# Ledger of designs, part 42: peptides against a protein of PDB entry 3PBP

Target 1, 203 residues: chain A of PDB entry 3PBP
Amino acid sequence: LNEKDLNLILNKSLVMYESLDSTTDVIVKRNVIKQLQFVSKLHENWNSRFGKVDIQKEYRLAKVQGPFTINPFPGELYDYTATNIATILIDNGQNEIVCVSFDDGSLILLFKDLEMSMSWDVDNYVYNNSLVLIERVKLQREIKSLITLPEQLGKLYVISDNIIQQVNFMSWASTLSKCINESDLNPLAGLKFESKLEDIATI
Target 2, 203 residues: chain A of PDB entry 3PBP as posed
Amino acid sequence: LNEKDLNLILNKSLVMYESLDSTTDVIVKRNVIKQLQFVSKLHENWNSRFGKVDIQKEYRLAKVQGPFTINPFPGELYDYTATNIATILIDNGQNEIVCVSFDDGSLILLFKDLEMSMSWDVDNYVYNNSLVLIERVKLQREIKSLITLPEQLGKLYVISDNIIQQVNFMSWASTLSKSINESDLNPLAGLKFESKLEDIATI

## One batch from the design tools (peptide)

Design b1_p26_1_s3 (made by RFdiffusion4, then SolubleMPNN; from b1_p26_1, 16 letters changed)
Fold by OpenDDE base, seed 3:
Structure b1_p26_1_s3 (fold): chain B 203 residues (1-203), chain A 26 residues (1-26)
Amino acid sequence: as target 1 above (203 residues)
Amino acid sequence: SEVEEVKKKLETKKKVGEFLIKRMLE
């Protein structure tokens, strides 16, 4: 975490705070306010020893939100269990794709369209925990692990019993990244969301 | 402002999500 990252987190927290209105759930309001307070304090005391100690105490009060939801959830996967999760960078501007594997050998590629906050002083807090389904890739293999390399954008390595496969989704992710960074959705029209699967090595 | 730029980006992401959902349901 550097100063640039901290500023981004602060700005995101401010945006979330500004989105609150009279119709917002009281629990959500409280949670967003607590996060903003924490991040603001962190920003103010970034170089302070005392601030760091205090921040550590407050950080211990924060929890990760509960389970995620997927929209739409593939009906075919309802009875199957998620086995692995990975996050893949698609650019150098913090845009990323989330990938989840299932025990039927399926991979789903997901987009985080909503900003998710930490949970503060509330058990089982759930808000903006949805991910958007982009693509389902059927490998029909037992997936043991998912590997990503930071220097390889839009690439996911899938390890099964005796094979390493690469899933490359930059064919559409590059356009997606551009749309987000330029705040223009026009290039998404007609875009095919089909990833390339390639065998890399036998093990 | 920097905050406004971040806000714009977040709104764009939200719209992208909406687009992707609509696409899948068609």
Scores: peptide ipSAE 0.609, ipTM 0.946, DockQ to the pose 0.885
Fold by OpenDDE base, seed 2:
Structure b1_p26_1_s3 (fold): chain B 203 residues (1-203), chain A 26 residues (1-26)
Amino acid sequence: as target 1 above (203 residues)
Amino acid sequence: SEVEEVKKKLETKKKVGEFLIKRMLE
């Protein structure tokens, strides 16, 4: 975590806080407020020795949300189990794609369209936990692991029993990134969300 | 402001999500 990342988190937390209104659930309000307080404190005490100790205590109270929902969920996958998850950066601005593998050999590429807060003081906190389906890639093999390389944007390496395959989705992810960063959705029109699958190595 | 820029980005992401959902349902 660097200063830039921290600032982004702070700003996101502020935006979430500002989005609260009279219709917002009380639990959500409390959770968002607690996160903002934490992040603000973290920001204020960044690189401070004293701040680290206090922040660690509060951090232990925070949990990552889960499970997530997928919208729309592919009906074909209802009978299958998720096996692996990975997050792939698509640009240097922290835009990312989430990938989940299933035991049928499918990969689903997902977009996080909503900002999620950490869970505070509430077990099984759920808010804005939906992910949007972008693409399903059928590998037709047992997926052992998903590997990402930070220096390789929009690339996912899938390890199965005998082969390493690369899923490259920069063909559409570059456009997606641009749309997000420039706040212009026009380039999405007509865009094909089809990733390229390539065999990299036999193992 | 920086916050406004982030807000704009988040709103854009939301719209992207809506677009993607609609695409899948067509």
Scores: peptide ipSAE 0.610, ipTM 0.946, DockQ to the pose 0.899
Fold by OpenDDE base, seed 1:
Structure b1_p26_1_s3 (fold): chain B 203 residues (1-203), chain A 26 residues (1-26)
Amino acid sequence: as target 1 above (203 residues)
Amino acid sequence: SEVEEVKKKLETKKKVGEFLIKRMLE
């Protein structure tokens, strides 16, 4: 975590806070406020050695939300279990794709369309935990692991028993990135969300 | 402002999500 990252988190938290209104659920309000308070405190004490102790106490109260919901969830995957998860950067502006593998050998590429806050003093807090389905890639292999390389945008390496395969989705991810960064959805029209699958090595 | 930029980006992401969902329903 660096100053830039912290600023981004702070700004996101501020945006979430500003989105609160009279119709917002009380639990959501409470959680968003706590998130903002924590991040603000963290920001204020970023360069302070003494501020770290109090921050640590509050940090212990924060939990990751889960599970995610996927929209739409592929009906074929209802009977299968997720096995791996990876996050793949698609640009230098922190846009990313989430990939989840299943025990049927499928990969789903997902888009985080909502900002998710941490869970604080609320049990089973769920808010903005949805992911959007972009593409399903059927490998029909037992997926052992998912690997990403920071220097390779929009590429996912899938390791199976005897093979390493590369999933390259920059054909559409570059456009997606551009749309997000420029706040223009026009380029999405007619875009094909089809990733390239390539065998890289046998193992 | 930085906040406004982030806000704009987040709103765009929401719209992208909506687009993607609609696409899958077509």
Scores: peptide ipSAE 0.605, ipTM 0.945, DockQ to the pose 0.888
Fold by OpenDDE base, seed 5:
Structure b1_p26_1_s3 (fold): chain B 203 residues (1-203), chain A 26 residues (1-26)
Amino acid sequence: as target 1 above (203 residues)
Amino acid sequence: SEVEEVKKKLETKKKVGEFLIKRMLE
């Protein structure tokens, strides 16, 4: 965690806090407030020699939020099990795509449209845990692992059997990134969400 | 402000999500 990341987390936490209103669930309110309090404290003590120890104790009280939901979930995958997960950056502004593989050889590319907070003092906390389905790529082979390279935006390497394949989704991810960064959804109209699959090497 | 910028981005992402969902349902 660096200063830039911390600032982003703080700003996100502030935005979440500011979004709270009378219609917000009480549990969500409490959770968001605790999140903000923690992050604020972390930010305040960032340069403090003594702040690190206390922060670690508080951090241990936070848990990763529960399972994600995928919307819409492909009906064909109900009987299959997720095997791997990867996060791929699509730009230098921290926009990313989540990829999940299944034991049928499918890859689903997902968009995180909502920010998720950590879970604080609440068991089974679930809020803003949805991921949006963008594309399903069928490889029809057993996927052993997913690999990403930080220097390669919008590319996912899939290892299956004795072959390495590259999934390149920059054809649409570049537009998606632009839409997000410019706050303009117009370029999404008519966009085809079709990734390019290429064999890279035999292993 | 930085907060407003982040807010705008998050709102945009939300709208993108809505768009994507709508697309899949059509």
Scores: peptide ipSAE 0.602, ipTM 0.945, DockQ to the pose 0.870

Design b1_p26_1_s4 (made by RFdiffusion4, then SolubleMPNN; from b1_p26_1, 16 letters changed)
Fold by OpenDDE base, seed 1:
Structure b1_p26_1_s4 (fold): chain B 203 residues (1-203), chain A 26 residues (1-26)
Amino acid sequence: as target 1 above (203 residues)
Amino acid sequence: SEIEEVKKKLETKKGIGKFLVERALK
């Protein structure tokens, strides 16, 4: 975590706060406010002359939000169980793709289209937990692990019992990154969301 | 401003999400 990252987190929290209105659920309001308060305090402490401030108490009150909602959820996967999750960077910023594997050997590549906050003092808090389906890749293997390398953008390594496969989705992720960074949706038109699958090594 | 850029990115992400969902319906 650096100053730039902290500023981004603060700004995201501010945007969430500003999005609140009279129609917003009270629980959401409370949670967003607590998120902003925490991040603001963290930011204040970061810039303080006194160095690291103990924020352990506040941090212990925060929980990771879940579960996510996937839209659309592939009907074929309804009866299968998610086995692994990975986050893959698609640029040198903070844009990323989420990948979830299932026990049928499928991979789904997902886009986080909404900003999600931590959960504060609310059990089962659910807000902005959206994941949007980009692509389903059928490997039909027992997936043991998902590996990503920070220096390799848009690449996911899938490890099975006897093989390592690479899923490369930079063919469309580069365009997606551009859309986000330039705030322009036009390049999405006609874009094919088809990843390349390649066998890398036999185990 | 920095905050405006963040807003733009967030709105763009929402738009991308909508696009992707609509694509699945076609």
Scores: peptide ipSAE 0.618, ipTM 0.951, DockQ to the pose 0.893
Fold by OpenDDE base, seed 3:
Parts: structure tokens; C-alpha cells; sequence
Structure b1_p26_1_s4 (fold): chain B 203 residues (1-203), chain A 26 residues (1-26)
């Protein structure tokens, strides 16, 4: 963590706190409050040379904290099992795409439209685990692993038995990045969410 | 402020999500 990251976490926690109202579930309210308290304490002690903060759980910025809900969930995948998950950077900031593979050979590309909260005192607490379906790519092969390279934005490498393939979605992800960074949804109009698939190497 | 900027980004993300869901319904 650096100062910038800590400030971002604090601001996100504050926003979550401000979203609470009288209709908010008691468990949700309690969890959000505890998160804010923890982050605030961390922030207060950031410059302390001798201060010790007991961090029981690691906070991961923009990383998926499962379980999650996919909306809409492709009906064809109800009978199949997820096999791999990866997060792909789409810019030099915090914006990412989530990819999940299934044992039918499908890849789904997902957008995190809500902030996820950490679980603090409630076992199996899940809230704001929303992932929105962007695109489904059917490879029709057994997927062994998903690999991402931090220096290669919007690219996912899929490893199967005999081949490495690259999924490149910067054609639309660059627009998403722009929308987020500029707080403008207009560039989404007419955007095609079609990734490019290319064979990279034979294994 | 920094908080306001974060709020704007969060709202934008929600908007993107809504857009994507609506697209799927067409």
C-alpha cells in the first residue's frame, strides 16, 4: 500500500458509509461501519513510526472477493462449472475486467459495476458482489489456465492442451476506461463488445 | 474534492453496468 492507495480506500469506505440509511440491513450496516473504522485507524497511524496496526485481513484494491453474482448469467452455463478466474488491467489506474472460464470451454468477460466490501465479523458475509456480463467467448476446448501480464493492458492469455491463445478486448475496454475516468457514458453509444482471438503458440 | 471524484466514478461504473444489462435485454 502507498499513500495514494490508502486515500482511495478511505474515500471508498466513506462513500459506502454515506450510502447507509434506515432501510439498510443491520448486517450490512455493521460491516460497513467496521470497515470505515478500520481504514480510518489505518490512515491515522500511517505516518506513525511506532504505531502498530493489527491487520487481520488483507485489503485488495479492485480485486474480486468471491463469491460473486453474474448479471445476466448465461442460461447455457447453468449446467457447467467455473474452472478459472482472472483479473485483467485495462488502464494504468484501477480499472479492470474480470474473466471466468467454464468447463464447456467458454470465457465470460465481466465488469465490476459496484464496490465490493470486506467481511469483518460475519462469517460468509457477501454484499455488493455484482459482476455484469460484457461478452461470452466460446473456445470449445479445455482451459487449463488463464494468464495476464501487467504490462499488457486488455490482454488475456488462455492456455489449453496444445495451444496458447490471446484474447484482446482493448477495442472496447479502452472506451470503458475513458468513460470511467471522464465520468461520461456517451462513448458507450454504438460500441461493439467484440474481442479479438488470436493463436499465439502451439504447445 | 477527492470524495466527490470517487463518488462520480462509482456512479459512472453503476451507469456502465446498467447500460450493459439493458443491452442484454434487447
Amino acid sequence: as target 1 above (203 residues)
Amino acid sequence: SEIEEVKKKLETKKGIGKFLVERALK
Scores: peptide ipSAE 0.655, ipTM 0.946, DockQ to the pose 0.868
Fold by OpenDDE base, seed 5:
Structure b1_p26_1_s4 (fold): chain B 203 residues (1-203), chain A 26 residues (1-26)
Amino acid sequence: as target 1 above (203 residues)
Amino acid sequence: SEIEEVKKKLETKKGIGKFLVERALK
């Protein structure tokens, strides 16, 4: 964690807090408030420059959100099991794509369209746990692992038996990045969400 | 402000999500 990261988390938490209204579920309200309180305390401790940030009981009780809801979920994958997950940066502004592999050899590329929070006081609490399907890539191979390199934006390396393949989705991810950073959806019109698959090496 | 920028970004992301879902359903 650095100051920039903490500020971002704080701002996201503030936005979530400000989004609360009379129609918001009570449990959601409580969860968002608790998260904001925790992050605010972290921020306070950071600014005080006492040399450390104390993790309080609230964080100990917090759980990472999951599982995600994928929309739409490809019907063909209902009978298959997810095997790997990776997060790929698409720009230097912390925008990212999520990739999940399945045991049929498929990759799905997913977009996080909502901000997520931790569960603070309710077991198995899930809110804003949304992933949106961008593209399905069928490799028809047993996927052993997914590897990303921070310096290589929009690229995913897929390790299978005897082969390393690269999935490059910057053809559309660059546009997504632009849309997000400029707060403009217009560039999405006519955009093809088709990644490039290339063999990199034989193992 | 930073908070306003975050708001805009979040709304845009939400919009992108809606676009992608609608695309998939067509």
Scores: peptide ipSAE 0.658, ipTM 0.948, DockQ to the pose 0.907
Fold by OpenDDE base, seed 4:
Structure b1_p26_1_s4 (fold): chain B 203 residues (1-203), chain A 26 residues (1-26)
Amino acid sequence: as target 1 above (203 residues)
Amino acid sequence: SEIEEVKKKLETKKGIGKFLVERALK
């Protein structure tokens, strides 16, 4: 991650915001706005000189258990709070993975098996709130932000106080993409859902 | 048709979901 990358994310969010009109679904509007707010805060706290992000006020979500049904939900996370959410594209056909972070330092990677709108507003009723657990990644650190770059498929950048890490799940997401696009479940047989975690930069 | 392809995609996604859930039971 660098300033250029962050600017790109911000610009994308701005474009999405500007595309909103009277015909846009209320939930979509709210989601886009919340996304923009999140990214804007990250950008505001970017220190380009040191390559650091200092987020004093955390962007947090209420527990995903409320607005979403995660199957199975990790029992260990029941009492923890969801802190961040991100959507990561896994191909150029709009297939995506959802990632939620928790204040225990865990990431859960989720699959939307039903058509749904991701909600940044946990107080709203969401139709088709089904999410399926793919993988839990334990980082054992306070997660400040989740960043995705549109040009980098199946990659999630996790920003903590002292480190930026990359979660790369294309090892299995490419197979999911293939399954969806070809309407064939056979490639799932024997697939291991293990993401690669890599340190990118020290903050 | 395009509509049929969309339907197939949706069914496939449901199938993936089912697979993932069943995996957790093993």
Scores: peptide ipSAE 0.653, ipTM 0.945, DockQ to the pose 0.345

Design b1_p26_2 (made by RFdiffusion4)
Fold by OpenDDE base, seed 3:
Structure b1_p26_2 (fold): chain B 203 residues (1-203), chain A 26 residues (1-26)
Amino acid sequence: as target 1 above (203 residues)
Amino acid sequence: MNTDRLKAELQGRNLDQEILDSAKSY
């Protein structure tokens, strides 16, 4: 993700916000506001560390619940295939991180609000189903499966051929959750979106 | 592979049986 991509997401989120009116569903309003707030903060905290990746404007992720967009989608991953998907709760509410693995051994962590309106129109871009890219983790391993435990907030287990690894993102997700729930973005100032990777067991 | 050692290690870390079962399938 680059600053330009964050600006694009921010601009899209702003356009979505501006499209809200009195007839807009309350859930849609809440989600757009939360997303705009989240993206605005990510933009403010964006360190140049994510390099000049030509990110395609939109990657569509199909779930049973309908199409989602990933914004921005890392351009490097366009030539790779998504292998696994998991959703991880970050609080006792309904805030989740979506994780997608790729066949290059990359994980992308995405923000999802469970209150997002499901779109069944696959042909039309629906802004209200946009997932925001938070972090890319490169494992350089073939990822066989992703496992989550409902009782373990902000933790993802990655199974490869010879190792089980834990990805722990509570270092930032707890603050993110608080910011979303309180509608206060100040605590995100200076927050690093860097997950902790730990080897759990060798297989 | 000594599945018993892996099981002992995972149990020692209080990992859920579901993770253990998943790891065995691989």
Scores: peptide ipSAE 0.020, ipTM 0.424, DockQ to the pose 0.022
Fold by OpenDDE base, seed 1:
Structure b1_p26_2 (fold): chain B 203 residues (1-203), chain A 26 residues (1-26)
Amino acid sequence: as target 1 above (203 residues)
Amino acid sequence: MNTDRLKAELQGRNLDQEILDSAKSY
């Protein structure tokens, strides 16, 4: 995710929040509010590190298709601040996992099942576009940065003050990728969503 | 692919784990 993508997610979350009314389902309301708060915190942290980006007015009028809510939102992270975001390829077919770090030292791994696209069609807006929470990894340390290598599928490098750790989720991501590509979810039934954490180097 | 079932499966598992983790904390 680049700054443009983050701004897109923020604007999408704002548009969704503004679309909430008295007829909106309570669960949808809660998810949208949580998403907006999450993305706002992420954006604040991003702006502090990478500079402020002005959100263009045009993006406020557009609806975005694709995952823009986290479902289920990890309630425990609601009060924490998102610090970093990364996307990791799990196959050559461009299936991706979204990873978000928090200031409590948590990582969440999210499935992006839809591409984010701008939609000007107000009538066909579907609220059922969400990032799906797959796994929460608790590192209990300050996460400074997330690094991905395009040649290393299903691997995330987490940089802290004194250590580089690898999160390897190919144990489940390969199966997930296969399920997506083959449109067969049966292999998921026995799958454990447990990533391998390994210390790579001391800094 | 309709990902609704995938979402449901992943969400269900996450909730189950959350329940399990919560239960372990008691």
Scores: peptide ipSAE 0.018, ipTM 0.322, DockQ to the pose 0.047
Fold by OpenDDE base, seed 4:
Structure b1_p26_2 (fold): chain B 203 residues (1-203), chain A 26 residues (1-26)
Amino acid sequence: as target 1 above (203 residues)
Amino acid sequence: MNTDRLKAELQGRNLDQEILDSAKSY
């Protein structure tokens, strides 16, 4: 997730938050609030690392294409703070997964594609300007940093106190990439979104 | 995010207490 994308997400989340009123569905309200809190925390962390981000006004005018939700946002992570963010390429076409770490030792793997998000939850047609939660990986350790290597598609390196772990999500990301590129979600049917976690080195 | 600001804004929108409680930042 680059600065521009994060700003876009933040602005969309703010617009949605501003649209909330007494007539808004309770579930929608909760999701928007959670999303805004999450993105705000990410933005704060980003600002601490990269400086103040100027939020472009143009992104605030985007039609409320539904909640920019992390769908589903894990309720458990609401109480935790996002610590790191990384973007991982899954193909040569520059499809990307966004990874966010939390202070509980969780990693969430997110997809930016809104069109695909609407198709995954056929039962909950929420026109979501959302990051889609694909997977939550629980490491149960303090995550110090996330590292990606451009030559290693669908791999994330997680650095903790005494260990480097690899999260490999190519088992599903290759299929996801195909679905994105072909605009066909059928191959996702029955796909298990489970990444492989491997210890690479002890520090 | 300033939780107090969020709370104030939510209250201004006449949102129920459950939503307000959900808006707490930890």
Scores: peptide ipSAE 0.000, ipTM 0.238, DockQ to the pose 0.058
Fold by OpenDDE base, seed 2:
Structure b1_p26_2 (fold): chain B 203 residues (1-203), chain A 26 residues (1-26)
Amino acid sequence: as target 1 above (203 residues)
Amino acid sequence: MNTDRLKAELQGRNLDQEILDSAKSY
């Protein structure tokens, strides 16, 4: 994937978004919004903090609800093993973030989507049940556990051997939730998808 | 790990007991 390809995908996603109206199915609206959000973020962060994403690779998560696919999967994580999974509500509805930790100390934040969304390869795209990569937090620690509190929206507690850290992603997740629920992407303009990391306790 | 210190720190930040219990398991 290069910048040209990303621009093409962005344009396609924009066209899909512009096709939405008041009569469009809520599920369709939601998926298009999620897709556009992802592509927009990827475009904004091109050659920045997240590095190159390998859109050819898919990562499968096995959950009780069935298999999920992460698209695109960060190429840097291909050789690493997932260690923990948590799901965090971002609103009182059905919007959730899936968090997956890896043995390199990375935490990926994924938009939980049980619906068909766009999955990309080099040649084309397909609709699949994909989790959308929103953010990668590099903790560079062995993550022992992930803890969520249902009363604390958009917060994840990461327990390592010597520290408890809070990841707070409500800086963007509240806006994302609103955009999805209202089928309006305007509030996402200029939104930075950067979570706040705070040391809570040393253990 | 000084669990008492951890407890005090977590309580001082109004963190949930579940987090505390999880931390103590390590």
Scores: peptide ipSAE 0.019, ipTM 0.412, DockQ to the pose 0.020; fails the geometry check

